# Ledger of designs, part 19: peptides against a protein of PDB entry 8OXM

Target 1, 371 residues: chain A of PDB entry 8OXM
Amino acid sequence: FKAEFRLAGGVNLPKIIDCVGSDGKERRQLVKGRDDLRQDAVMQQVFQMCNTLLQRNTETRKRKLTICTYKVVPLSQRSGVLEWCTGTVPIGEFLVNNEDGAHKRYRPNDFSAFQCQKKMMEVQKKSFEEKYEVFMDVCQNFQPVFRYFCMEKFLDPAIWFEKRLAYTRSVATSSIVGYILGLGDRHVQNILINEQSAELVHIDLGVAFEQGKILPTPETVPFRLTRDIVDGMGITGVEGVFRRCCEKTMEVMRNSQETLLTIVEVLLYDPLFDWTMNPLKALYLQQRPEDETELHPTLNADDQECKRNLSDIDQSFNKVAERVLMRLQEKLKGVEEGTVLSVGGQVNLLIQQAIDPKNLSRLFPGWKAWV

## One batch from the design tools (peptide; aimed at target 1 H187 L215 F364 G366)

Design b1_p12_3_s1 (made by RFdiffusion4, then SolubleMPNN; from b1_p12_3, 4 letters changed)
Fold by OpenDDE base, seed 3:
Structure b1_p12_3_s1 (fold): chain B 371 residues (1-371), chain A 12 residues (1-12)
Amino acid sequence: as target 1 above (371 residues)
Amino acid sequence: MEELERAIAEAR
């Protein structure tokens, strides 16, 4: 290890360390404290398994369909080491940075990211109709710009085209794999883009198995397919390459049902793996930036009183795990809303749900559904 | 360019 470290910023002040391997190569790592990386590590293992399934299939292998993974080493229940995703940027940093974000650069007369957030926060406690109207006004005055990411990074037209194709394939693969696993909390800071490959890297995997649906503001979309995500695909949008890559990914997942169920079953019943949403985590994920000042969780609450009957907790946990497995089995059979769909029918339903402005307008304002 | 992109995207 080098003697010097850098801070990555943010509330938990993660430390960037440089390590020299026995091979003489420098490797940058992120050390997180006060964070449980076990869920990230488990989800990365599941993603690696999904990648193995995708590489075995000729059609998905030819299309190079993969979900990007990073190395996670949990050290304790509250600390671990992450591989630093060198050459990645949060899509939110590129799009909606206050100083030099792409929306400000390419659309200077549109609403600012702050104005959009403020308008959506003002209606957060209002009716779904009022939220929808304000969301549509925001969307009309905040036009997508993510097409410019590939145009800025890739000046050669042939490279630009291949990178935009790699992006579209990455969105499709991660969207379908993420849907099958019930991955939530897909806000613009939890999705990185690689500046060299144009592939997405999903980080902070702490909301999985549809636990986003039990948040105080429930998640209403299967994955992030917002206007900027679609704009990055270019003129075809969700049609052509994206749809076909979703269908081919879904076909491999459905044909691998037994393997995926067995893996997820082992994980859900692992007593060391806490995947359940707790009330404190739910509050933290949907806190307002203005409320950050007062709720230092003095987790000085004495460990003593939660000797609630282990038997009732275990029975409740097992019922939730069984429900998650049943819903996973339904997804892998193509059962949506009590109807069995073809791969194309299921993918079409998921795309329509993800792009529906009525679903997007109901999301927590911190998710930034207008981006 | 856009038509060629569409044709290549439809072929891949």
Scores: peptide ipSAE 0.012, ipTM 0.468, DockQ to the pose 0.014
OpenDDE base, seeds 1, 2, 4, 5: peptide ipSAE 0.006, 0.000, 0.005, 0.000; ipTM 0.432, 0.400, 0.420, 0.403; seed 5 fails the geometry check

Design b1_p12_3_s2 (made by RFdiffusion4, then SolubleMPNN; from b1_p12_3, 5 letters changed)
Fold by OpenDDE base, seed 5:
Structure b1_p12_3_s2 (fold): chain B 371 residues (1-371), chain A 12 residues (1-12)
Amino acid sequence: as target 1 above (371 residues)
Amino acid sequence: MEELEKAIAAAR
């Protein structure tokens, strides 16, 4: 290991360390403290399994449908090492960086990212109607620019086309697999884009199995398919390649129902794997950036072990696990809102839900649904 | 984890 480290920024100030492997290659690693990486490690294993299923199917293999994975090594309940996703940038950093973000560069007369966030924060406690109206005003004055990512990175037209296609395939695959697994908290900092492949890397997998729906502001979309995400696909948007890749991914997932259920069942009942949303985690995920100053970590959580009878906790946990498995089985059967849908019908419903401005306007402002 | 590896291995 090198003697020096860098900080990656953010509340937890993760340490970027460089190490030289026995192969003489330098590898960057991210050391997170105060964070439980066990869920990330588990979800990466599930993604690797999904990739195996996608590689077995001829149609998904021909389309190179894959979820980008990275190595996670949990060291404790509050620390671990992540593979640094070398050559990736958060989509939020590219789009809405305060200094040189693509929105500021390409749309200098639009609302700033700060103005958009402020407007949505002002209506956070208001009616759904007021949220929708302000969200539509924000969207009108904050036009998508993510098409410029591939245009900046890939100057050759043939390479540009192939990379935009790789991006669209990556969005489709990760959206459908993420939906099946109930992956939440897909804000613009939790999605990286590879600057060489144009593929997405989903990080911070701490909200899974639809636990985003039980947040103080519940998640209302199945995956991130916001205007910038769609703009990155180019002129076809959600039609053509994206839709077909979603359908082919969903077909493989539905045809692998037994395998997926068995694996998720083992995970949900693993006593070492706490996937449930706790109130403190829920508050942390939806904290205001302005409230960062007062959380001195002087929560000595006095282990007031509320000795809730172990039996009542266990019965409550089992009922939540059963409900998650039932909902997973419904998704894999194409059951949506009590109706059995075809693969195309289910994918269409999910796309419509994900792009609906009414659903997007209801999200937590920190999710940045206008981006 | 070990049971997951077994389930993934049995699926392979």
Scores: peptide ipSAE 0.008, ipTM 0.529, DockQ to the pose 0.022
OpenDDE base, seeds 1, 2, 3, 4: peptide ipSAE 0.005, 0.000, 0.000, 0.000; ipTM 0.424, 0.417, 0.320, 0.329; seed 3 fails the geometry check

Design b1_p12_3_s3 (made by RFdiffusion4, then SolubleMPNN; from b1_p12_3, 6 letters changed)
Fold by OpenDDE base, seed 1:
Structure b1_p12_3_s3 (fold): chain B 371 residues (1-371), chain A 12 residues (1-12)
Amino acid sequence: as target 1 above (371 residues)
Amino acid sequence: MEELGLAIAAAR
């Protein structure tokens, strides 16, 4: 290991370390402390299995459908090491950086990212109608620019076209796999884009199995398919390549239901793995940046041994795991709102839910659903 | 950088 480290920022102050392997290659790693990486590791294993299924199918293999993965090594219940996603940038950094973000560069007369956030934060506790009206005002005055990512990075027209297709395929694959696994909406900083491949890398998988629906502000979309995400696909948007790649991904997932259920079952019943949303974690996920000053969680480990009988905790855990497996099975059968849908019908419903401004306007404003 | 760190933290 090199003697020096960098801080990645954030509350947990993860350490960026560089190591030289026995092969002479330098490898960057992220060391996280005060954080449970077991969920991230589990989700990466499930993604690798989904990739194996997608590579076995001729139609998905021909389309190069894959979800990007990275290595996660949990070292304890509160620490681990992650592979650094080299050559990636957060989509939020590219889009809404305060200095040189694409919105500021290409739309200097639109609302700033800060103005949009402020407007949406002011209505956070208001009616759904008031949220929708302000969201539509924000959307009118904050036009998508993510098409410029591929235009800036890929100057050759043939390469540009190939990379825009790679992006669209990556969004489609990650959206459907993410929906099946209940990843929900994703913060713009937790979606990385590879500057060479235009493929997405989803990081920080600490919300899964529809846990986003039990947040203080519940998630209302099956996956992130906001206006900038769609703009990156170019003029066809969600139609054509994206839709077909979603349908082919969903077809492979549904045809592999027994394999997916068995894997998720083994992971949910791992007694070493607590995947349940802690209420404190749920609150923290939706805290305001301004409220950071007062909640020092004095995690006084007051061992309030709530001797909840180990039996009652285990029975509660098992019932939650069973509900997750049942909902996963429903998704893989195409059961939506008590109705069995075809692959095309299910994919269509999910796309419509994900792009609906009424659903987007109800999301937590900190996740910037207008971006 | 601070917003990036906050956003990674706010997504946990």
Scores: peptide ipSAE 0.014, ipTM 0.500, DockQ to the pose 0.201
OpenDDE base, seeds 2, 3, 4, 5: peptide ipSAE 0.000, 0.000, 0.009, 0.000; ipTM 0.493, 0.495, 0.470, 0.397

Design b1_p12_3_s4 (made by RFdiffusion4, then SolubleMPNN; from b1_p12_3, 5 letters changed)
Fold by OpenDDE base, seed 1:
Structure b1_p12_3_s4 (fold): chain B 371 residues (1-371), chain A 12 residues (1-12)
Amino acid sequence: as target 1 above (371 residues)
Amino acid sequence: MAELERAIAEAR
């Protein structure tokens, strides 16, 4: 390791360290303190297994369907080391950076990202009808620009076309696997895009197994498929390549039901892995605007005052794990709302749910569903 | 979420 570190910003002040491997290559790493990286590590293992299944199938292998993974090494319950995703950018940084974001550059007469957020925050406690009307006004005055990512990064037309295809395949694969694992909607800063491959990297996997549905503002979409996410696919949008890649990914997941259930079962019953949403974590995920530098006290796990009998906690945990496994089994059987769907029918339902402005308008405004 | 985002954003 080099003797010098840089601070990554944020409340936990992660440390960026550079290390030289035994191969002589420099590697950047992120050392995170005051955070539990075990869930990220577990989700990366599941993604690696999904990638193995996708590579074994001829149709998904030919389409180069994969989920981008990064290395996670938990060191304790409150610390670990992450691989630095070198050559990536958060899609939120590219799209809605206040200085040089793509919306500001390409649509200077549209609403600012701040104006959009303010309008949606003002209606956060209003009716679904009022939220929908304001969301449609925001969408009309904030037009998608993510097509320009590939156009800026890939000047050669043949390379541009290949990279737009790589992007579309990456969105499709991550959307379907993310749905199966119940990752839900993803904040725009938690989706990285690789500037060389145009593939997505999903980071901070602290909401899984549909735990986003029990947030103070529940998730209403199966995955993030907002207007900018679709715009990055080009003129065909969700049709053609995206739909076919979703269907082929879903076919592999459904045909691998037993393997996926067995792996997730082992993880859900791991006594070292707490995947459940606690009320304080749920509040924290939906209370912070990006700008609140205020040191909210680290959730000291020492509020032990609810000595609920260890038996009642364990019974409650087991019942939640069983419900998660049952819902995972339903998804892998194509059971949606009590109906068994074909792969094409299930994928179609999920796409329609993800792009529905009525579902998007009901999301937590902090997750910027208009982007 | 926002802290890992910010850590990854500010560490660039």
Scores: peptide ipSAE 0.016, ipTM 0.423, DockQ to the pose 0.068
OpenDDE base, seeds 2, 3, 4, 5: peptide ipSAE 0.000, 0.000, 0.000, 0.000; ipTM 0.428, 0.335, 0.321, 0.434; seed 3 fails the geometry check

Design b1_p12_4 (made by RFdiffusion4)
Pose (drawn by RFdiffusion4):
Structure b1_p12_4 (pose): chain A 334 residues (1-279, 317-371), chain P 12 residues (1-12)
Amino acid sequence: FKAEFRLAGGVNLPKIIDCVGSDGKERRQLVKGRDDLRQDAVMQQVFQMCNTLLQRNTETRKRKLTICTYKVVPLSQRSGVLEWCTGTVPIGEFLVNNEDGAHKRYRPNDFSAFQCQKKMMEVQKKSFEEKYEVFMDVCQNFQPVFRYFCMEKFLDPAIWFEKRLAYTRSVATSSIVGYILGLGDRHVQNILINEQSAELVHIDLGVAFEQGKILPTPETVPFRLTRDIVDGMGITGVEGVFRRCCEKTMEVMRNSQETLLTIVEVLLYDPLFDWTMNPFNKVAERVLMRLQEKLKGVEEGTVLSVGGQVNLLIQQAIDPKNLSRLFPGWKAWV
Amino acid sequence: LLEQREEEIAEH
C-alpha cells in the first residue's frame, strides 16, 4: 500500500489510495467514507446485466452496444470502496476550463464560463420569464465546441469516425439506462470521457431513482442531452445513430424486464442507509413501481411505443423550457 | 455552484 493519499474534494472528503499488487502495477482505489455505496453496487450490477443482455441480443451485438462499468465493493452500511477510472478526463475540464478551455480556445468572442455563472447566480432570484430569457441569450452567444474533441485527438478519418460512432452509441445507451434508472446528477464532473475509446463513463451515481425532484431544484430532464453532446454526435444530431440505438436499447429492456426486475428486487429485505429512518419498504416499493411503469411503458395507463418513447425523451431533453429550470451548477448551457 | 449543490445533497 502507498503511504500517501489524496483528497477528491467534496463535503464527505473521499480518500484516494494506490495499491501495488503482485505484478507491481499500481491500481488506484477510492474509499468513500460516510457514504453508502450499496446503491452504487446495485447500479453497477444492473449495468453489467444490461451490458450482458445487449451482448446476448443479435441486433445489439453487431452494433457493439456496451456499458462502461467499474467495480464497486461495499464494505459497510456507511462506507465502501470503488475502482478509480484511469485514462479518462472530465468533460468540464476539457470544455469550460478557465485556463485552456475549449470554448475559450475556439470562440474567444463568446461569453466566458465565469460570465455565464455570474448571470445564472444573478438570475436565480428572478422569475420564470427572466430565467428563460437569460438562458436563451446565453445560448445565443455560446456555441457548442465539443464536436472538435475527436478532431483534435484522432487525425486519421477512419479512427476519427470509429471513435465518434462509439461515442454516439455509448451516449445513447447510457442515456437510456439512466432514464430507466432515474439518474439525475449528470453535471460535467460526473461524466468522464476516455482519451482512447472516447466512451463516456458515469462515475458519481450519487443520487438516482428519481431523486432530483426531491432536491430543491427539480431535474426536468431524464438524461444529459445538452448542445455540446448533440453537436459532438455529428451533423445528424440526435436523428440517426442516437435514435436507432435508443430504440434498440428500449426494445432489449422491454424484452428483459423480467431480468431487470429480478436484479432490482434486491431491496425490501436489506434497506440501505438514508431510508426507513426516523421511526415492504415504502420508498423501495415506490421506486420498484416507477421502474416497472417505465419498463412496461404504462405510466398513467397510457401505452407508448419504443419510437414514441424515444421521441418524447428526446423532446424533453432538448427542450429549452426544461433546461431553464435546471440547477445553475448543472451547466445546462454547457 | 457545485459546492452549493453538494451541500444540498448532503442535507438530503

Design b1_p12_4_s1 (made by RFdiffusion4, then SolubleMPNN; from b1_p12_4, 6 letters changed)
Fold by OpenDDE base, seed 2:
Structure b1_p12_4_s1 (fold): chain B 371 residues (1-371), chain A 12 residues (1-12)
Amino acid sequence: as target 1 above (371 residues)
Amino acid sequence: LLEELERAKAEV
């Protein structure tokens, strides 16, 4: 380890440390304090299993469908080491950085990111109708610009086209795998883009198995497919490459039902894997100020061991785990809203749910559904 | 896949 560290931005002020490996290579590592990295580590292992399934299938292998993974070493319940994803940037930093974000550069006459956030915060406690109207006004005055990411990074037209396809495939694979696993909290800082590959890296995997639906403001979309995410795909949007890659990913997931159920069952009953939503975690996720710059004193959530009677905890936990497994089985059978769908029908429904302005307008403002 | 998961858990 080098004696010097840098602070990364963010509420928890993670430390960037440089390590010299036994191979003489310098590797950057992110030391997170006050975060439970065990859930991230377990979800990375599940993503590796999904990648193994995708590589075994000829149609997904030919399309190079993979979810990007990173190394996680949990050190304790409140500390760990992440592999620093060198050459990645949060999509939020590229799009809505206050100084030089792509929206400000390419759309200087649109609403600022701050104006959009303020408008959505003002209606946060209002009706769904009022939220929808303000969301539509925000969207009209905040037009997507994520197409410019690939245009800025890849000047050669053939490379640009290849990287846009890599991006579209990465969005498709991560969207379907994320939906199957019930991955939530997909805000613009939890999704990184690789500046060399144009592939997405999903971080902070602390909301899984649809636990985002039990937040004080429930999650209403199956994955992030917002206007900027779609704009990065180019002129075809969700049609063609994205849809076909979603369908091929969903085919592999559905054909791997027994394997996925068995893996998730083992994880849900693992006493070391806390996947359940608790009130303190819910408050932390939906009280985060979006501006990483404000040093809010992290409330030391004292581990008040709620000494609930062990027997009542175990019965309630088992019922939640059984419900998660039943819902996972439904997804893998193509059961949506009590109807059995084909792969194409299921993927179509998920795309429509993810792009619906009514669903997007109901999300917590910190999710930035207009980006 | 379960054996791959348990191996991956043991590598952490």
Scores: peptide ipSAE 0.005, ipTM 0.421, DockQ to the pose 0.024
OpenDDE base, seeds 1, 3, 4, 5: peptide ipSAE 0.000, 0.000, 0.000, 0.000; ipTM 0.270, 0.296, 0.295, 0.292

Design b1_p12_4_s2 (made by RFdiffusion4, then SolubleMPNN; from b1_p12_4, 8 letters changed)
Fold by OpenDDE base, seed 2:
Structure b1_p12_4_s2 (fold): chain B 371 residues (1-371), chain A 12 residues (1-12)
Amino acid sequence: as target 1 above (371 residues)
Amino acid sequence: LLEEMELAKSKL
């Protein structure tokens, strides 16, 4: 290891450490403190399994459908080492950076990111109708610009087209697999984009198995398919390539039902894998200042060992695990809202739910549903 | 967990 470290941005001030491998190569590592990386490590292994399933299928292999993964080494319940995703940027940093974000550069007469945030925070405790009206006003005055990511990074038209296709495939694969696993907390800082491949890297996998639905402000979308996410696909939006890649991913997931259920069952009953939502985690997720730059003093979550009164908690835990498995089985059968859907019908419903302004307007403001 | 996941992978 080098003697010097850099601070990454963010509330937890992760340390970037350069190390020289036994191969003489320098590698950057992100050392997170005060964060449980065990959940990220487990979810990365599940993503590797999904990638194996996708590579075995001829139609998904031909389309190069994969979820980008990174190496995680958990060191303790509150520390770990991440492989630094070199050449990635948070989509939020590209889009809504305060000084040089793409919205400010390409749409200088639109509302600022701060104005949009402020308007949505003012209505956070209001009715769903008032939230919807303000969200529609914000959306009208904050137009999508994510198409410019590929245009800035890829000047050759043939390369630009290939990278936009890679982006669209990455969004489709991660959206469907994320939905099957019930992945939440998909805010603009938890999704990185690779500046060379245009593929997405999903980080901070601490909300899984639909535990985002039991947050104080419940998650109302199956995955992030906001206006900027769609704008990055180009003129066809969600139609054509995205829809077909979602359908082909969903076909592989549904055809792998037994395997996915077996893997998730093992995960849910692993005593080392804490996937459950707790009140402190819920408060931490929905009290995060949206601007990672403010050094809020991390409340020492004292280790209140919740002395699990063993008997009543085990029965309640087992009932939650059983409900998660039942809901996973429903998704893999195409059961949505009590109706059995075809792959195309299920994918269509999920797309409509993800783009619905009524669902988007109900999200926590820190999710930035207008981006 | 890792061994059970690798065993589940080997049954694939």
Scores: peptide ipSAE 0.006, ipTM 0.454, DockQ to the pose 0.021
OpenDDE base, seeds 1, 3, 4, 5: peptide ipSAE 0.000, 0.000, 0.000, 0.000; ipTM 0.335, 0.363, 0.320, 0.343; seed 4 fails the geometry check

Design b1_p12_4_s3 (made by RFdiffusion4, then SolubleMPNN; from b1_p12_4, 7 letters changed)
Fold by OpenDDE base, seed 3:
Structure b1_p12_4_s3 (fold): chain B 371 residues (1-371), chain A 12 residues (1-12)
Amino acid sequence: as target 1 above (371 residues)
Amino acid sequence: LLEELDKAIAKL
């Protein structure tokens, strides 16, 4: 290890360290403290399995359908090492950086990212109708610009086209795999884009198995398919390449039902894998910026008194795990709202749910559904 | 050309 480290920023102040391997190669690593990386590590293993399934199928292999993965090494329940995603940027950093974000550069007369967030925060406790009206006003005055990512990074037209295709395939694969696994918390800082490949890297996998639906503000979309995500696909939007890549990914997932169920069953019953949403985690994920002052978690509460009835907790856990497995089985059969759908019908329903302004307007304002 | 290529790839 080098003696020098850098701070990556953020609440947990993760340390970027450079290490020299036994092969003499320098590798950059992110040391995250005070966070449980076991869920990220488990979800990366599931993504690697999904990639193996996608590589076995001739159609998905020819389309190069993969979900990008990163290495996670959990060191303890509160520490781990991440492979630093070099050459990636959060989509939120590119789009809505306060000084030089793409929205400010290409749409200088639109609402600022701050004005949009403020308007949506003001209606956060209001009716769904009032949220929808304000969301539509925000969307009208905050137009998508993510098409410019590939245009800025790839000046050659043939390279630009190939990279936009790689982006669209990456969005499709990660959206369908993420839906099957019930991946939540897909805000603009939890999705990175690779500046060389134009592929997405999903980070912070702490909301899985539809646990985003039990947040104080429930998640109402199956994946992030917001206006900027769609704008990055170019003129065809969700039609053509995106839709077909979703269908081919869903076909492989449905045809791999037994394998996926067996894997998820082992994970759900692993006593070391805490995937359940707890009230403190729910509060942290949907905390308001103004409330940062009071919740110093004095996590010095004595571990002694939780000898409460292990039997009732275990029965409640098993019922939740069974419900998650049943819902996963339904998804893999194409059962949506009690109806069996074809692959094309299921993918169409998911796309419509993900782009519906009524669903998007109901999301927590911190998710930034207008981006 | 790019729009035609997009339409052609939208058929693949």
Scores: peptide ipSAE 0.022, ipTM 0.547, DockQ to the pose 0.015
OpenDDE base, seeds 1, 2, 4, 5: peptide ipSAE 0.013, 0.010, 0.017, 0.013; ipTM 0.488, 0.501, 0.523, 0.466

Design b1_p12_4_s4 (made by RFdiffusion4, then SolubleMPNN; from b1_p12_4, 8 letters changed)
Fold by OpenDDE base, seed 3:
Structure b1_p12_4_s4 (fold): chain B 371 residues (1-371), chain A 12 residues (1-12)
Amino acid sequence: as target 1 above (371 residues)
Amino acid sequence: LLEEMDLAKAAL
């Protein structure tokens, strides 16, 4: 290891450390403290398995359908090492940085990202009808600009076109794989884009197996397919390449049902893998900016052995695990709302659910559904 | 791949 480190910024002050391997190559690593990276590590292994399934199928292999993965090495329940995603930027940093964000650069007369967030926070406790009306007003005055990402990074027209296709394929693959695994918390800071490949890297995999649906503000979309995500695909939007790549990904997932169920079953019953939503995690994920003042990190969870009857906790856990497995089996059979759908029918339903402004308007304002 | 690129080019 080099003696010097850099801070990556943020509340937990993650450290960027350069190490020299036994091969003489320098590698950057992100050391996170006070964070449980075990869930990220497990989900990366599941993504690697999904990639193996996608590479075995001729149709998905020809289309180069992959979910981007990064290396995670958990060191403890509160520490780990991540592979530094060099040459990636959060989509939120590109789109809605307050000074140099693409929305401000290309749409200077639209609402600011702050004005949009403020308007949606003001209606957060109001009716779904009032949330929908304000969301539509925000959307009208905050037009998508993510098409400019590829235009800024790729000046050659042939390269630009290839990279826009790589982006569209990456969105499709990650959306379907993420839906099958019930991946939540897909806010604009948890999705990185590679500035060289135009592929997406999904980070912070702490909300999986549809645990986002049991948050105080439930998640109402199967994946992030917001207006900027669609704008990055170009004029065809969700039609053509995106839809076809979703269908081919879903076909491979459904045809791999037994393998996926077996893997997820082993993970759900692993006593070292805490995937369940807890109240503290739910509060952290949906914390309001106004509540920042009182959460001093001095919740020493005193190891008060509340001898909660181990039997009642274990029975409750097993029922939740069984429900997750049943819902995963339904998804892999194409069962949606009690109806068996074709691959095309299922993908169409998921796209419609993900782009529905009624579903988007109900999300937690921190998810930034207007971006 | 070429046919998907041509279909995607025809949709541009």
Scores: peptide ipSAE 0.011, ipTM 0.424, DockQ to the pose 0.014
OpenDDE base, seeds 1, 2, 4, 5: peptide ipSAE 0.000, 0.006, 0.000, 0.000; ipTM 0.362, 0.466, 0.331, 0.345

